# Designs tried in a protein design run: peptides against a protein of PDB entry 3JWR. Part 320

Target 1, 323 residues: chain A of PDB entry 3JWR
Amino acid sequence: TRELQSLAAAVVPSAQTLKITDFSFSDFELSDLETALCTIRMFTDLNLVQNFQMKHEVLCRWILSVKKNYRKNVAYHNWRHAFNTAQCMFAALKAGKIQNKLTDLEILALLIAALSHDLDHRGVNNSYIQRSEHPLAQLYCHSIMEHHHFDQCLMILNSPGNQILSGLSIEEYKTTLKIIKQAILATDLALYIKRRGEFFELIRKNQFNLEDPHQKELFLAMLMTACDLSAITKPWPIQQRIAELVATEFFDQGDRERKELNIEPTDLMNREKKNKIPSMQVGFIDAICLQLYEALTHVSEDCFPLLDGCRKNRQKWQALAEQ
Target 2, 298 residues: chain A of PDB entry 3JWR as posed
Amino acid sequence: TRELQSLAAAVVPSAQTLKITDFSFSDFELSDLETALCTIRMFTDLNLVQNFQMKHEVLCRWILSVKKNYRKNVAYHNWRHAFNTAQCMFAALKAGKIQNKLTDLEILALLIAALSHDLDHRGVNNSYIQRSEHPLAQLYCHSIMEHHHFDQCLMILNSPGNQILSGLSIEEYKTTLKIIKQAILATDLALYIKRRGEFFELIRKNQFNLEDPHQKELFLAMLMTACDLSAITKPWPIQQRIAELVATEFWEQGDQVGFIDFVCTQLYEALTHVSEDCFPLLDGCRKNRQKWQALAEQ

## One batch from the design tools (peptide; made by RFdiffusion4, then SolubleMPNN)

Design b2_p25_5_s4 (from b2_p25_5, 18 letters changed)
Fold by OpenDDE base, seed 3:
Structure b2_p25_5_s4 (fold): chain B 323 residues (1-323), chain A 25 residues (1-25)
Amino acid sequence: as target 1 above (323 residues)
Amino acid sequence: SAAAALAALSGLSMLAELLAREEAE
């Protein structure tokens, strides 16, 4: 395609030029081409291209395929969300100095998972899928959408001309897919809630050890969640804009719940309760986000900007809630 | 205030999904 030709021929700017190591990164000003260039740079600077012998054209095609398999009519859970999740992962690995704590396969898996974790998202949550009796709800009992996202990820990875993992041994391939699956499934917030206590307790007791395979898996799950939720850590102007996108998608779901399911939406999905958004954000930060970024900062102090951003945004939301 | 409310929703999307699951159970 013309798009592939343009991307493959383009000079890829440095990570410094692209500012993709910054936790404060914003994609708002970037074109689709520039987001793809950023993604190439992430793979390159993490040594994934070299270590796993990726062909440049194949990587370009894969990136474009991933991007294409996000829906354009979804306000938040689109390519830009996936891209921002991956960028946060990249920043956590580089600026947050987590790279040296992980294997190359784990890094490869995390980056692929971050980019793929919401593939073909429909702008509705698992509850909606269940209540609407969608065919996907018949296939999976739990984490319905996350299983679908992984299925889409696997489909793309196996598509002709998109096989970025072709340089891996069979054992490396199996390991990578296992980690990708676990990472994508970990983005189910319900699973996060179930597992986070173990992680926090290990940190609290100073018993956290990445050399333990179980703890490694747990950490990768927590890291995925931290990147997936990273919008809450962004500078306030960026946070506000992203929050608007999320609200738009939630309200769209609420509207569909009324129209298609004949149910009253929850406050979070209810357009008429927009005034509750600030207080809900504070609640979300307190219940979900703060402890996670605190724990992550204990693993690597260089991740502090995520925690700091979360705290600052809590203050901003609280101020709005008090108006 | 509207923009600030929506930023909270990025985390809320995950929360909404969690809550929706709990409601569906």
Scores: peptide ipSAE 0.022, ipTM 0.612, DockQ to the pose 0.162; fails the geometry check
Fold by OpenDDE base, seed 2:
Structure b2_p25_5_s4 (fold): chain B 323 residues (1-323), chain A 25 residues (1-25)
Amino acid sequence: as target 1 above (323 residues)
Amino acid sequence: SAAAALAALSGLSMLAELLAREEAE
């Protein structure tokens, strides 16, 4: 395609020029082409292209395929969300120095997972899928959408001309897919809530050890969640804009719940309760986000900007809630 | 501001999903 030709022929700017190492990064000013260029730079600077012998054209095609398999009519869970998740992962790996704690296969898997974790998202949550008796709900009992996202990821990775993992050995390939699957499934917040207590306790007791395979898996899951939720850490103007996108998508679901399912939506998805957003955001930060970024900062102090951003936004939301 | 109120919702969606699951269970 013309798009592929343009991307493949383009000079990829440095990470410094693209500012993709910054935790404060915003994609608002970037074209789709520029987001693809950023993604190439992430793979290159993490040495993934070199270490796994990726062909440039294949990587370009894969990126475009991933982007294409996000829906344009979904307000939040689209390519830009996936891209921002991946950028946060990149920043955490580089600026946050997490790269030094992980293997190349783990890094490869995390980056692919971050970009792929919401593939073909439909703008509705698992609860809606279950209640609407969608065919996907018959295939999976738990983490319905996350299983679907992984299925989509696997489909793309195995598509002709998109096989960025072709340079891996069979064992490396199996390991990578395992980690990708675990990472994508970990983005189900229900699983996060279930597992986070173990992680926090290990940190609190100073017993956290990445050499333990179970603890490594747990950490990767927590890191994925931290990147997936990273919008809450962004500078206030960016945070506000992203919150608007999320609200739009949630309200759209709420509207569909009323119309299609004849149910009253929860406050979070109720357009008529927009005034509760600030207080709900404070609750979300307190219940979900703060402890996670505190724990992550304990693992790597260079991740502090995420925690600091989260704290600052809590203050901003609290101020609005008091009005 | 109304704009600031909307921004907080991105994190809440995940919580909402979690809470919705808890309510459904």
Scores: peptide ipSAE 0.022, ipTM 0.602, DockQ to the pose 0.213; fails the geometry check
Fold by OpenDDE base, seed 4:
Structure b2_p25_5_s4 (fold): chain B 323 residues (1-323), chain A 25 residues (1-25)
Amino acid sequence: as target 1 above (323 residues)
Amino acid sequence: SAAAALAALSGLSMLAELLAREEAE
């Protein structure tokens, strides 16, 4: 395609030029092409292209395929969300210095997972899928969408001309896919809630050890969640804009719940309760985000900007909630 | 409520899902 030709022929700017190492990064000003260029830079600077012998054209095609398999009519869970998740992962690996704690296969898997974790998202949560008796709900009992996302990821990875993992040995390939699957599934917040206590306790007791395979897996899951939720850490103007996108998507679901399922939506998804957004954001930060970024910062102090951003946004939301 | 706290940003849809699961149980 012309798009592929353009991307493959383009000079990829440095990470510094693209500012993709910054935790404060925003994609708002970037074109789709520029997001693809950023993605190439992430793979390159993480040494994934070299270490796993990726062909440039194949990588370009894969990126475009991933982007294409996100829906444009979804307000938040679209390519830009996936891209921002991956950028946060990149920043955490580089600026946050987590790269030094992980294997190349783990890094490869995390980046692929970050980009792929919401493939073909439909702007509705698993509960809606279940209640609507969607065909996907018949395939999977739990983490319905996350399983679907992984299936889509696997489909793309195995598509002709998109096989960025072709340079891996059989064992490396298996390991990578296992980690990708686990990472994508970890983005189910229900699983995060289930598992986070173990992680926090290990940190609290100073017993956290990445040399333990189970703890490594747990950390990768927590890191994925931290990147997936990283919008809450962004500078306030960016945070507000993203919050609007999230609210739009949730309200759209709420409207569909009324229309299609004949149910009253929860406050979170009820556009009539828009005035509760600030207080709900504070609650979300307190219940979900703060402890995660605190724990991540304990693992790597260079991830502090994520925690700091989260704290600052809590203050801003709290101020709005008091009005 | 713990439910409201879980609802912020990307977590809100997940919280809604969690709440819906709890209500269904």
Scores: peptide ipSAE 0.023, ipTM 0.629, DockQ to the pose 0.304; fails the geometry check
Fold by OpenDDE base, seed 5:
Structure b2_p25_5_s4 (fold): chain B 323 residues (1-323), chain A 25 residues (1-25)
Amino acid sequence: as target 1 above (323 residues)
Amino acid sequence: SAAAALAALSGLSMLAELLAREEAE
């Protein structure tokens, strides 16, 4: 395609020029082409292209395929969300110095997972899918959408001309797919809530050890969640704008819940409860975000900007809630 | 390579199914 030709022929700017190592990064001013260029740079600077012998054209095609399989009519869970998740992963690996704690296969899997974790998202949560008796709810009992996202990820990876993993051995390929699946499934917030206690206890007791395979898996799951939720850590103007996108999508679901399911939506998804957004954001930060970024900072102190951003935004939301 | 052959499969791969089974055990 013309788009592929343009991307493949383009000069890829440095990570410094693109500012993709910054935790404060914003994609708002970037074109789709520029987001693809950023993605190429992430793969290159993480040594994934060299170590796994990726062909440039194949990588370009894969990136464009991933982007194409996000819906444009979804307010938040679109390509830009996936791209920002991947950028946060890149920043955590580089600036946060987590790269030194992981294998190349784990890094490869995490980056692919971050870009792919919400593929074909429809702007509704698992609860809606279950209650609407969607066909996907018949295939999976738990983490319905996350299983679907992984299925889409696998479809793209196996599509002609998109096989970025063709340079891997059979064992490396199996390992990579396993980690990708686990990472995508970990983005189900319900699973995060279920598992986070173990992670926090290990940190609290100073017993956390990445050499333990189970603890490694747990850490990768927590890291995925930290990147997936990283919008809450951004500078206030950026975070506020993203919060509006999230609210828009949630309200759209709430409207559909009323019309299609004849149920009253929860406050979070109720357009009529817009005035509760600040207090709900404070609650979300306290219940979900703060402890995660605190724990991540204990693993790597260079991830502190994420925690600091989260704390600052909590203060801003609290101030709005008090008005 | 064996990995390349597996990557040639469209959609859900047999490998993914195998992994799912292992997780269920």
Scores: peptide ipSAE 0.016, ipTM 0.556, DockQ to the pose 0.019

Design b2_p25_6_s1 (from b2_p25_6, 21 letters changed)
Fold by OpenDDE base, seed 3:
Structure b2_p25_6_s1 (fold): chain B 323 residues (1-323), chain A 25 residues (1-25)
Amino acid sequence: as target 1 above (323 residues)
Amino acid sequence: AAAAAAAAAARAAALAQEFLTSWLS
């Protein structure tokens, strides 16, 4: 395609130029091509292209395929969300200095997972899928959409001309897929809630050890969540704008819940309750976000900007809630 | 202080349930 030709021929700017190492990064001003260029830079600067002998054209095609398999009619869970998740992962690895704590395969898996974790997202959560008795709900009992996302990820990875993992050994390939699957599944917030206590306790007791395979897996899951939720850490103008996208998608779901399922949506999904957004954001930050970024900062102090951003946005939302 | 922390943790847990399948997932 012309898009592929343009991408493959383009000079990829430095990470510094693209500002993709910044936790404060925003994609709002970027074209789709620029997001793809950023993604190439992430793979390159993480040494993934060289270490796993990725062909440039194949990587370009894969990126475009991933992008193509996000829906444009979904307000938030689209390519830009996946891209921002991956960018946060990149920033955490580089600026947050987590790169040196992980293997190349783990880094490869995380980046692929971040970009792929919401593939073919339909703008509705697992609860909606389950309640609507969607065919996917018959295939999977838990983490319905995350299983679907992984299936989509696997499909793309195995598609002709998209096989960015072709340079891996059989064992490396198996390991990578395992980690990708675990990472994508970890983005189910329900699983995060179930597992986070163990992570926080390990940190609190100063017993956290990345050399332990179980703890490594746990950390990767927490890191995925931290990146997935990273919009909450962004500078206030960015956070506010993203929150509007999230609200739009949630309200769209609520509208569908009323129309298709004949149920009254929860406040979070209820367009009529938009005045509660600030207080709900505070609740979300307190219930889900703060402890995670605190714990992550304990693993690597250079991740503090995520925590700081989260705290600052809590203050901003709280101020709005008090108006 | 310990009681306040416990109360905060309890509230956080309760609020977390509200967002289980909804927020950014």
Scores: peptide ipSAE 0.047, ipTM 0.700, DockQ to the pose 0.165
Fold by OpenDDE base, seed 4:
Structure b2_p25_6_s1 (fold): chain B 323 residues (1-323), chain A 25 residues (1-25)
Amino acid sequence: as target 1 above (323 residues)
Amino acid sequence: AAAAAAAAAARAAALAQEFLTSWLS
C-alpha cells in the first residue's frame, strides 16, 4: 500500500527527537505515521531489529497491521492507547533501566504484547461481552477480550509479510509467544488484583528475585499493568484529557447497558454520575495504581517518575473532588 | 504505625473490590 511505502521509505527520527524515552510523553500531536515511526524506533533502540534480524519492510507492515486492527470508533481502547502502552514500556525499559534486568526475548515479547494487548477492542468490558452473549463469550470463559486480543496478535504475526519473528529459532519463537500470551492476559485487571498481593509481599519482605522464573513471570505481568495504566502517571493536562476519553468510553458502555441489556449502569459507567469522576479517580489511584508504581519503583528506582506522576495526579483529582 | 498501615491496606482492598465490580460488572 501507499502507506506502507511511505513508512518504509521514511527516515526514522531518533528517540531523543521523538521524546519516546520520556515518561511524560504525549501522542496527542502525532499523526498516525509518526506513531508508526516512533514504534520503529522503539524496536530499533531496543536492539530487537538487529538481534532478531527483522526486515524493515516486514516490521513496517506488521506495525501498520497492528494499527489497522484497532477500531477507530472506540474512544479510549484504540491504537493510541496501545501505542502509549508500548511507549511507556519503552520508557520503563530505557529510562527506567528495566532493560538491564530482562532478556532480549522478554523485551521483544513485552513490546509486541504492549502494542497488541487490546487488538480489536470493542469499547466494552468482559462483563458486557458475557452478558450480551457475544460469540466471543462462547469461545472464552475468563479474560474473554484478552484471549481475543492474543488471538488477533497471533493472527497478525502469522500473516504473510508480517512475520517479524521469522528470524527466531523454534525455541525462541515458542518462548516469545508464551511471554506475549502471558503479558496480554495479564492486562485483565481481574488477574492483576488476584496476583498483585504476591508481588507486593515479595517486595515488602525484600524477597523479590528476578532469577526465580515464577517471580520473573509475575514481574512481567505487573510491568504490563503498570504500562497499561500509565495514563494515570502523565502530566496533569495529559492525564485529564485521557481521563475524559476513558469516561467517554465507559459512559458509552453504560448507555449500551441501558439500551441493549436493560441494566442500570454502575456509577463508573453512568453518564448521570459524571460529577463523581474526580472522587472515583482518587479511589482508582488509591486502590489500584499507587502500590503498583511504588513496587515498580522499588524494583527500579529510575521508574520513580511514574510514581511521582501518579501521586501528583491524585492530588489534582482530590482537589477537584473537594469542590 | 502498623495498625495504620493495616487499615490503609484494608481500605485499599475494599476500594479495589468496588472498582473491580464497577469495571467488570
Scores: peptide ipSAE 0.034, ipTM 0.686, DockQ to the pose 0.086
Fold by OpenDDE base, seed 2:
Structure b2_p25_6_s1 (fold): chain B 323 residues (1-323), chain A 25 residues (1-25)
Amino acid sequence: as target 1 above (323 residues)
Amino acid sequence: AAAAAAAAAARAAALAQEFLTSWLS
C-alpha cells in the first residue's frame, strides 16, 4: 500500500526528537504516520530489530496492521490508546531503567502486548459484552475482551508479511507468545485487583525478587497495568483531555445500556452524572493507581515521574470535586 | 487508628470494585 511504502521509506527520527522517552509524552500533535515512526523507533532502540532479525518492511507492515485493527469509531480504546500504552512502556524501560531488569524476550513481548492489548476493542467493557449475550461471551467466561485482543494479536502475528517473530527460534517464539498472552490478559483490571495485593506485599516486605519466575510474571502484569493506565500520570492538560475521551466512551456505553438492555447505567457510564467525574477520578486514583505507581517507583526510582504525575492529577481532580 | 485504616481499606476496596465493575463490566 501507499501507506506502507511511505512508512518503509521514511527516515525514522531519533527517540530524542520524537520525545518518546519522556513520561510526559503526548501524541495529540502526531499524525498516524508519525505514531508509526515512533513505534519503529521503540523497536529499534530496544534492540529488538537487531536481536531478533526483524525485516524493516515486515515490521512496518505489522505496525500498520495493528493500527488498522483498532476501530476508529471508538473514542478512547483505539490505536492512540495502544500507542500511548506502548510509549509509556518504552519510557518505563528506558527512562525508568526497567530495561536492565528484563530479558530481551520479555521486552519484545511487552512492547508487542502494549500495542496489541486492546485490538478490535468495541468501546464497551466485559460486563456489557456478557450482559448483551455477545458471541464472545460464549467463548470466554472471564476477561472476555482480553482473550479476544490476544486472538487478534496472534492472528496479525501469523498473517503473511506481518511475521515480525520469524527470526525467533521455536522456543523463543513460544516463550514470547506466552508472555504476550499473559501481558494482554493482565490488562483486565479485575485480574489486577486480584493480584496486586501479592505484589504490594512483596514490595512492602522487601521480598520482591525478579529472579523468581512467578514474581517476574507478576511484575510484568503490574507493569502492563501501569502503562495501560498511564494517562492518569500525564500533565494535567493531557490528563484532562484523555479523561474526556474515556468519559465519552463510557457515556456511549451507558446510552447503549439504556436503549439496548433497558438498564440504568452506573454513575461512571451515566452522562447525566458528568458532574461526578472529578470525584470518580479521585476515587479511581486512590483505589487503583497510587499504590501501583508507588510500588513501581520502589522497583525503579526512575519511574517516579509516573507517581508524581498521578499525585498531581489527584490534586487537580480533588480541587474540581470540591467546587 | 486500626478501625480508621480498616474503614479506609474497605472504602478503597468498594471503590475499586465499583470502578472495576464499571470499567470491566
Scores: peptide ipSAE 0.038, ipTM 0.679, DockQ to the pose 0.114; fails the geometry check
Fold by OpenDDE base, seed 1:
Order: structure tokens, then C-alpha cells, then sequence
Structure b2_p25_6_s1 (fold): chain B 323 residues (1-323), chain A 25 residues (1-25)
């Protein structure tokens, strides 16, 4: 395609020029092509292209395929969300110094997973899928969409001309796919809530050890969630804009719940409850986000900007909630 | 103070459940 030709022939700017090592990064001003260029830079600077012998054209095609398999009519869970998740992962690995704690295969898997974790998202949550008796709900009992996301990820990875993992040994391939699957499934917030207590307790007791395979898996799951939720850490103007996108998507679901399922949506998805957004954001930060970024910062102090951003946005949302 | 703390905790728990069922699951 013309898009592939343009991307493959383009000079890829440095990470510094693209600002993709910044935790404060915003994609708002970037074209789709530029987001793809950023993605190439992430793979390159993490040494994934060289270490796993990726062909440039294949990587370009894969990136474009991933982007194409996010829906354009979904307000938040689209390519830009996946891209920002991956960018946060890149920043956490580089600026946050997490790269030094992980293997190349883990890094490869995390980056692929971050980009792929919401593939073909329909703009509705698992509860809606289940209640609407969608065919996907018949395939999976739990983490319905996350299983679908992984299926889409695997489909793309195995598609002709998109096989960025073809340079891996059989064992490396198996390991990578295992980690990708675990990472994508970990983005089910229900699983995060289930597992986070163990992670926080290990940190609290100073017993956290990445050399332990179970704790490594747990950490990768927590890191995925931290990147997936990283919009909450962004500078206030960015946070506010992203919150609007989230609200738009949630309200769209709520509207569909009323129309298609004849149910009253929860406050979070109720367009008539816009005034509760600030207080809900405070609650979200307190209930889900703060401890995660605190714990992540304990693993690597260089991840502090994520925690700091989260705290600052809590203050901003609290101020709005008090109006 | 105790009542306020309990109310805040209850709110946080309720919101957590709401996000669990509404955000990514």
C-alpha cells in the first residue's frame, strides 16, 4: 500500500526528537504516520529489531496492521490508546530504568502486548458483551475482550508479511507468546484488583524479587496496568482531554445500554451524571491508581513522574469536585 | 472522623467495583 511505502521509506527521527522517552508525552499533535514512526523508534531503541532480526518492511507492515485493527469509531479504546500505552511502556523501560530489570524477550513481549492489548475493541466493556449475549461471550467466560484482543494479536502476528517474530527460535517464540498472552490478559482490571494485593504486600515487606518467576510475572502484569492507565498521570491539560474521550466512550455505552438492553447505566456511563466525573476520577485514583504508581516507584524510583502526575491530577479533580 | 473515614472507604470500594465492571471488564 501507499501507506506502507511511505512508512518504510521514511527517516525515523530519534527518540529525543519524538519525545517518546518523556512520561509527559502527548500524541495529540501527531499524525498516524508519526505514531507509526514513533513505534518503529521504540522497537529500534529497545534493540528489538537487531536482536530478533526483524525486517524493516515486516515491522512496518505489522505496525500498520495493528493500527488498522483498531476501530476508528471508538472514542477512547482506539489506536491512540494502544500507542500511548506502548509509549508509556517505552518511557518506563528507558527513563524509568525498568529495561535493566527485564530480559529482551520480556521487553519484546511487553511492547507487542502494549500495542495489541485492546485490538478490535468495540467501545464497550466485558459486562456489556456478556449482557448483550454477544458471540464472544459464548467463547469466553472471563476476560472476554482480553481473550479476543490476544486472538487478534496472534492473528496479526501470523499473517503473511507481518511475522515480526520469525527470527526467534522455537523456544523464544513460545516464551514470547506466553508473556504476550499473560500481559494482555492482565489488562483486565478485574485481574489487577485480584492480584495487586500480593504485589503491594511484597513491596511493603521488602520481599519483592524479580528473580522469582512468579513475582516477575506479577510485576509484568502490574507494569502493563500502570501503562494502560497512564493517562491519569499526564499533565493536566492532557489528562483532562483524555478523560473527555473516556467519558465519551462510556456515555456511548450507557446510551446503548438504555436503547439495546433497556437498563439504566451506572453513574460512570450515565450521560446525565456528567457532574460526577470529577468525584469519580478522585475515586478512581484513590481506589485503583495511587498504590500502583507508589509500588512501581518503589521498584524503580525513576518512575516517580508517573506517581507525581497521578497525585497532581488527583488534586485537580478534587478541586473540581468541590465546586 | 471515623465515620468520615468509613464513608470514604465505602465510596472508594463502590467506585472500584464500578470501574471493575465498567472500565476494562
Amino acid sequence: as target 1 above (323 residues)
Amino acid sequence: AAAAAAAAAARAAALAQEFLTSWLS
Scores: peptide ipSAE 0.049, ipTM 0.693, DockQ to the pose 0.151

